# Peptides against a protein of PDB entry 3V4L, part 52

Target 1, 386 residues: chain A of PDB entry 3V4L
Amino acid sequence: GQPLAKDKVALLIGNMSYWEHPKLKAPLVDVYELTNLLRQLDFKVVSLLDLTEYEMCNAVDEFLLLLDKGVYGLLYYAGHGYENFGNSFMVPVDAPNPYRSENCLCVQNILKLMQEKETGLNVFLLDMCRKRNDYDDTIPILDALKVTANIVFGYATCQGAEAFEIQHSGLANGIFMKFLKDRLLEDKKITVLLDEVAEDMGKCHLTKGRQALEIRSSLSEKRALTDPVQGAPCSAEALVRNLQWAKAHELPESMCLKFQCGVHIQLGFAAEFSNVMIIYTSIVHKPPEIIMCDAYVTDFPLDLDIDPKHANKGTPEETGSYLVSKDLPKHCLYTRLSSLQKLKEHLIFTVCLSYQYSGLEDTVEEKQEVNVGKPLIAKLDMHRGL

## One batch from the design tools (peptide; made by RFdiffusion4, then SolubleMPNN)

Design b1_p11_6_s3 (from b1_p11_6, 5 letters changed)
Fold by OpenDDE base, seed 5:
Structure b1_p11_6_s3 (fold): chain B 386 residues (1-386), chain A 11 residues (1-11)
Amino acid sequence: as target 1 above (386 residues)
Amino acid sequence: SSTELVPYSTD
């Protein structure tokens, strides 16, 4: 019969805004496009940008809580990385220069933990370099992997080589994602799909002799990313998993704020990623005696590090939101919260209405505090280990 | 526009 997944869960991490390392661009686009494709494949997707070491560890721990017997687990990483002695290390955004294994996440350790969950399939898509880090002389003593015959690695490059993004005018994919995205929805064994991606990448004149996809697999069954999820969750663990995932994807409800002057503001929320939310405000009613009015969001929690100069923009693009701008309402003020994983408390902020009456020169202000609880990934309390 | 390849490594 066709293999069935008990469930399908993906963690996607894109690191680009490194503190001590060259900034990347493609991880933003690659995580976003892959998220949309995996959602079409009925994956429960957590998509995270720009994680510290601690935040990456917590994201992996939360991902492992979503895994169980017969669940398909997919980990995608795009960012800086290295490979020492066949062990792949993902580099967090706060990693020092030079970084070492103690500052990084070992993918083979994650694989071991996934095997302990008795997963149905383990897929790693690693869009990182595989050069040796000569500053890290540590040989990780990994426990022997179980013989589960359900493992697939898609490496964006071959051993000892670099993976690349294409920097040109506008948003671009990494080389791996550029070819992967065109085939990801195909109903093929995952190793066959990746082999076709390798052939397509091999035709790329830019990376010929510089980057080549490597497939490492121990996959005895014909498993595909298209494999259907087994019907309604029958176990308590499956219900908990579904609730945990749903919590991480719950947006605040859109609300209508009414000010004493008779102005009505629509406040709305959109997810760009599991840790990135756009807040938007629009004036939906204005009394005729009010000639001008603007609604600003302010007084955010300090943990979010919101620069007021980048808040309340006339376009999503001015906030750095280029991917979801087409799906947002027009004629709003937009604010991008890019670090929801840092939120310890409820998201409380102020909506400030500034307005002017006809025949009065002075601007009047009214303020309303808004509590939207913990949005998106902030519901997982990724900080519970501190 | 020049197309540049940027590596995912700092080494």
Scores: peptide ipSAE 0.312, ipTM 0.842, DockQ to the pose 0.780
Fold by OpenDDE base, seed 4:
Structure b1_p11_6_s3 (fold): chain B 386 residues (1-386), chain A 11 residues (1-11)
Amino acid sequence: as target 1 above (386 residues)
Amino acid sequence: SSTELVPYSTD
């Protein structure tokens, strides 16, 4: 019969804003495009940007809670990385220079934990370098993996080689995602799909002899990313998984704020990623006696590390939001919250209305506090392990 | 525009 997935879950991590390492750009685009494709494939997708070591560990733990017997698990990582002794290490944004295995997440450890969940398929898509890190002499004594015959690694590059992004004047995919995205929706065995991606990458003149896709698999069944999810969640575990995923993707409802001066503001929210939200404000009603009026958001929780210089922008792009800008309402002020995983409490902030009356030179301010609860990934309480 | 390849590693 056609293989069935009990469910399909993906964790996508894109690290680009490194503290002690060269900044990347493609992980933003690659995680976003892959999220949209995997959603079309009925994956429950958690998409996270710019995670610290601690935040990456917690994201993996939360992902493992979504995994169960016969569930398809997909981990995608784009960022800095290395490979020592056949172990792949994903580098967090807070990793020191030089980084070591103790500062990084070992993919083979994640695979071990996925095998304990009795998953139906384990797919790793690793868009990172596979050079040896000579500053890490640690030989990890990994326990022998179980023979589950349901494992696929798509490495963006060969062992001992580099993976690359293409930096242009605009946003572009990494080399791997550029070719993967064109085939990802094909109803093919995942190893056949990746082999076709490898052939397409092999035609790229830019990376010829520098980067080539490597497929490492032990896959005894014809499993595809297109495999249908088993129907209505009949198990308590499937219900819990659906609720947990839905909780991590719940946006605040849009609200209309009314000020004493008679100005009405629409406050709205959009998800860019599971940990990245855009807040937007628009003036929906202004009394005729008010000549100028602006609605700023301020007084955010300090744990979000929001620079006021990047808040309240006239375009989404000025906040660093290039991908969702088409789906946002126009003529707003925009603020990008890029670190919702850091939020320990409810998201409370101030909406400040600054306005001027006709014939008065002085600006008047009115303020309203807004509590939107825990948006998106902040509902998972990733910090509860402290 | 010059295409620059940026590696996903620090050497």
Scores: peptide ipSAE 0.298, ipTM 0.834, DockQ to the pose 0.754
Fold by OpenDDE base, seed 3:
Structure b1_p11_6_s3 (fold): chain B 386 residues (1-386), chain A 11 residues (1-11)
Amino acid sequence: as target 1 above (386 residues)
Amino acid sequence: SSTELVPYSTD
């Protein structure tokens, strides 16, 4: 019979905004496109951008809480990385220059923890370089992995080689994701699917002799990403997992704010990623006596590092939100909260209405404080674990 | 515009 997954869970991490390293661009697009594809495959997807070491550890711990016997686990990473002695290291955005294994997440340690969960399938898709880091002489003493025969690695490149993104004037995928996305929905054994991706990538003239996909697997069964999820959650653990994932993807409800001047504002929320939310404000009612009015959001929690210069933009694109702009209402002011994983408290902020009456030169301001609770990933108290 | 390949490495 076709294999059944007890559930399907994916953690996708895209690191771009490095502090001490070259900034990347493709992980934004790659994580977003892969999220949408894996959702079509009935994966519970947590998608995270620009994580520190601590935030990456917590994201992995939360991912491991979603794993159980017969669950399919997929980890995707796009960002800087290296490989020493057959161990793959994902580089957090706060990693020093040079980075070492103590500043990075070892993928083989994550695999060990996934094997302890008795997972049905473990897939690692690593869109990172596999060069040796000559500044890290650490030989990780890993315990022997269990023989679970359910492991697949798709490395974007060969051992000792680089993985690349395509930088154009617009958004583009990394080389690996560019070819992976075209086949990811195919009902094929995951190793066969990745082999076809390797053949397609091998036709790319840009990366010929520079990047090639490596498949490393111990997959004894015909398992596919298309394998159906076993029906309604029958266990208490499956219900808890479903609730935990749903909680991490709950947006705040849209609000209608009413100001004393009679202006009504719609305050809305959209998810770009599990840790990235767009706030938008629109004037839905204006008295005729008010000639101009704008609704600004301000006074965000300091933990979010919101630069006011990047808030309250006339387009989603001016906030750096290029992916969800089609699904957003038009003619709003937009603010992108890109670091929801840093939020310890409730998201409290001020909506400031600035307006002018006909025949008055002076602008008037009215303010309302808004509490939207913990949005998206901020409901998973990623900060409580360490 | 020339297509530029940017590596996911720092060296």
Scores: peptide ipSAE 0.306, ipTM 0.836, DockQ to the pose 0.830
Fold by OpenDDE base, seed 2:
Structure b1_p11_6_s3 (fold): chain B 386 residues (1-386), chain A 11 residues (1-11)
Amino acid sequence: as target 1 above (386 residues)
Amino acid sequence: SSTELVPYSTD
């Protein structure tokens, strides 16, 4: 019969805003486009941008909780990385310069933990460099992997080589994602799909002799990303997994705030990623005696590191949100919360209304505190280990 | 505009 997945779960990490290293751009677009494609393939997708070492460890731990016997696990990473002695290291945004294995996540350690879950398929898509780091002399003593005939690595480049993004004016994919996205929905064995992506990338004159896709596989079965999920969740573990994923993707409900002056504000929320949310405000009712009226959000939790200069923008693009702007209401003020993984408490903030009456020179302010609980990924207590 | 390839490496 056609292979069935018990469930399908993906963790996508895109690191670009490095502290001590060159900033990247493509991981933003690549994680977003891959999220939308994997959702069309019935994957439960957690998508995270700009994680510290601690936040990456917790994201992997939460991903491993979603894995079980016969579940398909996919890990995608885009960012800085290296390969020492056949071990792949993902570099967190807070990694020192130079970084070492102690500052990074070893992919083969994650694979070991996935094999302990008895997964049906393990796919790693590593959009990072595979150069040796000469500042890291550590030989990781990896425990012997179990013999599972269900592992696929798609490396964006070959061993000892670099992976690249295309920097130009505007949004662009990395080289790997540019070709992967065109084939990802094809009903083919995952190793055959990746081989076709390798052939397409090999035709690119920009990367010829600089980057080439490498496929490592033990996959003995005809498994595809298109393989259907087996039936209704009939186990208690499958129900718990579905509830945990649903919690990590629950947006706050849109609300109408009513001020004493008779102004009504619509407050709304949109997810860009599992850790990135847009807040938007619009004036939906104004009394005719009020001539000027502005509504802004302020007093965010300090853990979110919200610069007021980047809050309350007239366009989503002015906040750094270029991907979801088409799906947002027009004529709002927009604020982007890009670090929801840092939120330890409830998201409490103030909506401030500044207005002027006809014939009064003085501005009046009214404020309402809003508690929206823990939005998106902040429902996963990624901080329980501190 | 010159298309620049930026590597995902710091070394």
Scores: peptide ipSAE 0.258, ipTM 0.815, DockQ to the pose 0.764

Design b1_p11_6_s4 (from b1_p11_6, 7 letters changed)
Fold by OpenDDE base, seed 3:
Order: structure tokens, then C-alpha cells, then sequence
Structure b1_p11_6_s4 (fold): chain B 386 residues (1-386), chain A 11 residues (1-11)
């Protein structure tokens, strides 16, 4: 019969905004496009950008809580990375220069923990460099992995080689995602799908002799990303997993704010990623006596590091939100909250209405505090371990 | 527009 997944769970991490290392661009697009594809494949997807070491550890721990016997687990990472002695290390955005294994997440340690969950399939898609880090002489003594025969690694590049992104005047993918996305929905054994991606990548004139896909697998069964999820979750564990994932993807409800001057504001929320939310404000009603009015959001929690200069933009693109702008209402002011994983408390902020009456030179302000609870990933309390 | 390849290397 066709293999069945008990459930399908993916963690996607894209690191770009490194503190001490070159900034990347493609992980934004790659995580977004892969999220949409995996959702079409009935994956529960957690998508995270720009994680610190601590935040990456917590994201992996939360991902492991979603794993159980017969669950398909997929980990995707795009960012800086290295490979020492056959161990792959994902580099967090706060990693020092030079970084070591103590500053990074070992993928083989994550695999060990996934094997303890008795997963049905373990897929790692690693869009990172595989050069040796000569500043890290650590030889990881890994315990012997169990023989689970359900492991697939898709490395964006060969051992000792580099992975690349395409930079041009617009948004573009990494080389790996550029080819992976065209085949990811195919009903094929995952190793066959990745082999076809390797052939397509091998035709790329840009990366010929610089980057090639490596497939490492111990997959004894014909498992595909298209494998159907086993029917309605009847177990208590499956219900808990579904609730936990749903909790991490719950947006605040849209609000209609009414000011004393008679202006009505729509306050809306959109998810770009599990840790990235767009807030938008729109004037939905204005008395005729008010000639101009704008609704600004301000007074965000300090944990979010919101620069007011990047808030309240006339377009989503001016906030750095290029991917969801088509799905947003027009003629708003937009603010991008890119670090929801840092939120320890409820998201409380101020909506400030600035307006002018006809025939008055003075600008009037009215303020309302808004509490939207914990949006998206902030509901998982990724910080509870500090 | 020239397409540029950017390495994920930190070197």
C-alpha cells in the first residue's frame, strides 16, 4: 500500500541578518516559497527567520515536541554553515567571528533526537556551505545513530564546497531552492525527487563546477513528501500536536478602533512567517470636518527592537515585506514585526491617531493602547528556558 | 541586469 505519515511537520530556518558575518538575502524567499509548498503537501510548517543560537535551540526543541512515532519530520536550513568531520553545523545570526561548534547547532544531534521520537521519515535540507571551519578543532563524539533506515539529507552543495544565492535587482532564490521548488510537489520517493533536482541543478551554467547537490540517504522504503497523512488524529498526542501547531500560527483578530473625534481605524494583522507579522492600519471612517488623519503604531515592547524609522510605512515593501504585499489591503500604514520569538509578554502597543480639523492649524492626537496577546510563535514561549 | 552569485561562505 502507499505509505502513510502519522503527521507531517517541518521546521524551516532562514538566517540572513548576521551580526559578525556577511548578510544573505535568498533565505527570506526560500523559506517563504518552501513554506507554501510544504503547506500544499499537508505539512505543519514552522517558518522562522534570523534566529540567535538560543532561539534556534528552542525552535528545534519545539519542533521535536511535534514529532512522534510515524511522523514525517523535515528540517530546512538556509544560511551560513560549515561541516567538520561529517558533522553539519548551522550558524546562528549572533555567532561570533570566528564561530565554533559551541556557538552552532549540530544537525546530527538533531537527527539523534528525531530518531528517539521513532519518526516515519527524517528529511534534512541544508542550504549552507560545507567548507571546513579551520577555527573549530572540536571532534564531536557522537553516539552511534540508530539504524532507522528513514533518513534523507539533501545538501545544497558537496562536502568542502560552497552554496550560493542569486543576487539581482529583485528577490531571488538560493541555487538549491530554485530547482527544489519546481519538483517538490511531485509524487516521487524523496531520494528520486532530489536526484532529479540534482540533475536540474547540474544544468545551471552559473554554478557548474562550484555547487552540486549531494544526496545522502538510508531510506529503505518508498516514502514521499506527498504521502498522505493518516486520517483524523484520534490520539491524545496527535490532538496536543495539532493544538500546539495551531497556537503558534494564530494571528490576532482584526480590530475596529473608534476615536473620540469620530475616526474609525481598522487594525489588521498578517503573518509573513511564524515569527514575522505585519501590522496595518487603515482609516475606515473619517468625519468631513477632519481634513487629514493618520494612524501610527508605536510604544512596542522593547524586546522586539522596533525602530520607529521603519514603522508606519506607506507600503509593505518599505518595511521589508515583499512576499505578502499582494495579500495585504492597500492604502494602509504598515509595520513589520520581524522578531516575534523575542516577545516574552503580551504584544501591547499604542495606536496614535494624528489629525487636523478644517480651519485649525494645530494637529490633534488621540491614543489607544491595544493588547493583542501573544501572536504566532510568541505563544510557544521560546524564551521559557532562560 | 548582471546576475551575481553570492557565496554562503563567511570567508
Amino acid sequence: as target 1 above (386 residues)
Amino acid sequence: STVELVSYSTE
Scores: peptide ipSAE 0.397, ipTM 0.873, DockQ to the pose 0.816
Fold by OpenDDE base, seed 5:
Structure b1_p11_6_s4 (fold): chain B 386 residues (1-386), chain A 11 residues (1-11)
Amino acid sequence: as target 1 above (386 residues)
Amino acid sequence: STVELVSYSTE
């Protein structure tokens, strides 16, 4: 019979905004495009940008809670990384210069924990360099892996080589995602799909002799990303997993705010990623006596590091939101919250209405506090250390 | 428009 997945869960991490290292660009586009493709494949996708070491550890722990017997687990990472002694290390955005294994996440440790969950398939897609880090002489004592015969690694590059992105005047993919995205929806064994991606990448004149896809697998069964999810969630564990995933993807409801002057503001919310939300405001009603009227959001929680200079923009693109801008309402003011993982408490902020009456020189202000609870990934309380 | 390849290497 066709293989069945008990469920399908993916964690996608894109690190770009490094503190002590060169900034990247492609992980933004790559995580977004891969998220949309995996959703078409009925994956439960958590997509996260620009994580610290602590935030990456917590994201992996929450991902492991969604894994169970016969579940398909996929981890994608795009960012800086290295490989020492056949161990792959993902570099967090807060990693020091130079970084060491104690500042980074070891992928083989994550694989060990996934094997303890008795998963149906473990897929790692690692869009990072595989050069040795000569500043890290640590030999990780990894516990012996179980023989599960359900493991696939797709490395964007070969051992000791670099991964590349295409920088142009616009948004572009990394080299790996550029070829992966064209085949990801194909009903093929995952190792056959990745082999076809390797052949397509091998035809690229830009990366010939610089980057080549490497496939490492022990996959004994014909498993595909297209494999159907086993029926209605009849188990208590499947219901819990569905609730946990739904909780991490719940947007605040759109609100209609009414001010004393008779102005009505629509407040709306959109997800760009699991940790990135766009707030948008629009004036939906204005009395004729009010000649000028602006509504802006302010007084965000300090944990979000919202620079007021980047808030309340006339376009989504001016906030750094280039991907979801087509799906957003027009003629709003836009604010991008890019660090929802940092939110410890409820998202409380102020909507400030500034307006002028016909024939008065003075500007009037009215304010309303808004509490939208914990949006998206902030519901997982990733900052509460156990 | 020049296509530039940027390495994910930190060095």
Scores: peptide ipSAE 0.397, ipTM 0.879, DockQ to the pose 0.792
Fold by OpenDDE base, seed 2:
Parts: C-alpha cells; structure tokens; sequence
Structure b1_p11_6_s4 (fold): chain B 386 residues (1-386), chain A 11 residues (1-11)
C-alpha cells in the first residue's frame, strides 16, 4: 500500500540578521515560500526567523515534542553554518566571531534525538555553507546513530563548499530554494525529488562549479512528502500535538476599539512567520466635528525591542514586511513585531488616538491599553529554561 | 541588473 505518515511536522529556521557576521537576505523569502509549500503538503509548520543560540535550542526542543512514532519530521535551516568531521553546525544570530561548536547547534545531535522518537521519516534540508571552521578544534564525540533506514539529508552544497543567495534589486531566493520550490509538491520518493532538484541546479550557469546539491540518504522505503497523514488523531498524544501546534499559530482576534470622542478604530493582526506578526490600525468611524485623527500603537513590552521609528508605518513594506502585504487591508498604520519568541509576558500595548476638533487648535489624545495574551510562538513557553 | 552571488561563508 502507499506509505502513511502518522503526522507531518516541520521546523524551518532562517537566520539572516547576524550580530557579528555578514547579513543575509534570502532566508526571509526561502522560509516563507517553503512554509506555504509544506502547508499544502499537510505539514504542521513552525517557521522562525533570526534566532539566538538559546532560542534555537528551545525551538528544536519544541519541535522534538511534536515528534512521535511514525511522524514525518522535516528540519530546514537557512543561514551561516559549517561542517567539521562530517558534523553540520547551524550558526545562531548571536554567535561570536569566531564561533565554535559550543556556540552552535549540531544537526547530528538533533538527528539522534529524532531517532529516539521513532519517527517515520527524518528529512534535513541544510541551506548553509559546508566549509570547515578552522577556529573550532572540537572533535564531537557523537553517540552511534541507530540504523533506522529513514534519514535524508539535502545539503544545498558539497562538503567543503559554499552555499549562495542571489542578490538583486528585489527579493530573491537562495540557490537551493530557487530549484527546490519548483519540485517540492511532486508525488515522488524524497530522494528522487532531490535528485531532480540537483539536476535543475546543475544547469544553472551562475552556480556551475561553485554550488551543487548533495544527497545523503539511508531511506529504504518509498517515502514522499506527499504521503497522506493517517486519519483522525485517535491517540491522546496526537490530540496534544495538534493542540500544541494550533496554540503556536493562534492569532489574536481583530477588535474594534471605541474612543470617548466617538472615533472607532479597527485593530487587526496578521502572521508573517510563527515569531513575526503585523499589527495594523485603521479608522473605521470618525464624527464630522473631528477634522484630523491618527491612531498609533505604542508602549510595547521591552523584551520585543521595538524601535518607535519603525512602528506605525503607512505601508507594510516600510516595516520590512514584503511577503504578506498583499493580504493586508489598505489605508492602515502597520507595525511589525519580529521577535515574538522573546515575549515572556502577555502582549500588552497602548492604542493612542490623537485628534483635533473643528475650531479648536489644540490636539486631544485618548489612550486604550490592549491585552492580546501570548500571540503565535509566544504561547510556547520557549523561556522555561532560564 | 547585475545579479550578484553572495556566499553564506563568514570568512
């Protein structure tokens, strides 16, 4: 019969805003496009941008809680990285210069933990460099992996080589995602799909002799990303997993705020990623005696590190939100919260209305505090380890 | 438009 997945879970990490290393751009687009494709394949997707070492460890731990016997696990990473002695290291955004294995996440350690969950399939898609880090003399003593015959690595590049993105005047994919996205929905064994992606990448004149896809697999079964999820979650563990994922993707409900002056503000929320949310405000009713009025959001939790200069923009693009701007309502003020994984408390903020009456020169202000609870990934208590 | 390849290398 066709193989069935007990469930399908993906963790996608895109690191681009490094503190001590060159900034990247493609991970933003690559994580977003891959999220949309994996959702069409019935994956439960957690998508995270710009994680510290601590935040990456917690994201992996939460991902491992979603894994169980016969579940398909997919880890995608786009960012800086290295390979020492056949061990792949993902570099967090807060990694020092130079970094070592102690500052990074070892993919083979994650694989060991996934094998302990008795997963049905383990897919790693690593869009990172595979050059040796000569500043890291650590030889990882990895425990022997179990023979599970269900492991697939898609490396964006060969051992000792670099991965690349295409930079131009607009948004572009990394080289790996550019070719992967065109094939990902095909009903093929995952190793056959990746081999076709390797052939397509090999035709690219830009990367010829610079980057080539490497496939490392022990996969003995005909498993595909298109494999259907086994029917209704009958186990208590499957119900808990579905509820935990749903909590991590719950947006605050849109609300109408009513001010004493009779102005009504619509406050809305949109998810760009599991840790990135857009807040938008619009004036939906204004009394005729009010000649001017503006509604802005302020007083965010300090843990979110919101610069007021980047808040309350007239377009989503001015906040750095280029991907979801088509699905947002027009004629709003927009604020992008890009670090929801840092939120320890409830998201409490102020909506401030500034307005002027006809025939009065003085501006009047009204304020309302809004508590939206823990949005998206902030419901996963990623901070419990501190 | 010149297409530039940017490495994910930190070196």
Amino acid sequence: as target 1 above (386 residues)
Amino acid sequence: STVELVSYSTE
Scores: peptide ipSAE 0.390, ipTM 0.876, DockQ to the pose 0.802
Fold by OpenDDE base, seed 4:
Structure b1_p11_6_s4 (fold): chain B 386 residues (1-386), chain A 11 residues (1-11)
Amino acid sequence: as target 1 above (386 residues)
Amino acid sequence: STVELVSYSTE
């Protein structure tokens, strides 16, 4: 019969904003586009940008909680990385210079843990360099992997080679995602799909002799990303998984704030990623006696590291939000919360209304505190291990 | 417009 997935779960990590390493750009676009494609394939997708070592470990642990017998697991990573002795290491944004295996996440360790879950398929898509790190002399003594015959690695590059992004005027994909996205929806065995992506990448004159896709697989069955999810969630575990995923993707409801002056503000929320939310404010009613009126968001939790210089922008793009700007209401003030994984408590902030009356030169301020609970990934309490 | 390839290498 056609193979069935018990469920399909993906963790996508894009690291760009490195502290001690060169900043990247493509992981933003690549994670976003891959998220949208995998959602069309009925994957439960957790999409995360700019994770520290601790945050990456917790994201992997939460991903592993979504995995169970016959579930398809997909891990995508875009960022810095290395390969020592056939072990792939994903580099967190807080990794020191130089980094070592102790500062990084070993993909083969994640694979071991996925095999313990008796997954139906394990797919790793690694958009990272595969050069040796000569500062890491650690020979990982990995336990022998189980023979599960359900493993696929798509490496963006060959062993000892580099992966590249395209930097141009605007946002562009990494080389791997540029070709992967055009085929990802095809009803093909995942290894056949990746072989076709490798052929398409091999025609690219820019990367010819610099980057080539490598496929490493042990896949005894015809498994595809298009394989249908098995029926309604009839198991308690499937219900728990659905609830856990839904919890991690719940946005705050849009609010209408009423100020004493008679101004009404619409406060809205949009998800860019599982850890990235846009807050937007708009004036929906203004008394005629009020000539100027602005609604700012301020007093955010300190754990979110919100720079006020990037808050309350006239466009989403000025906040660093280039992807969801088309889906946002126009003529708002926009604030991008890019680190929701750091949020320990409820998201409480102030809406500050600044306004002027006709015939008064002085600005008047009114403030309202807003509690929106734990938005998106902040509901997973990724910090509960401390 | 010149397309630049940026390596994901830290070297």
Scores: peptide ipSAE 0.379, ipTM 0.868, DockQ to the pose 0.792

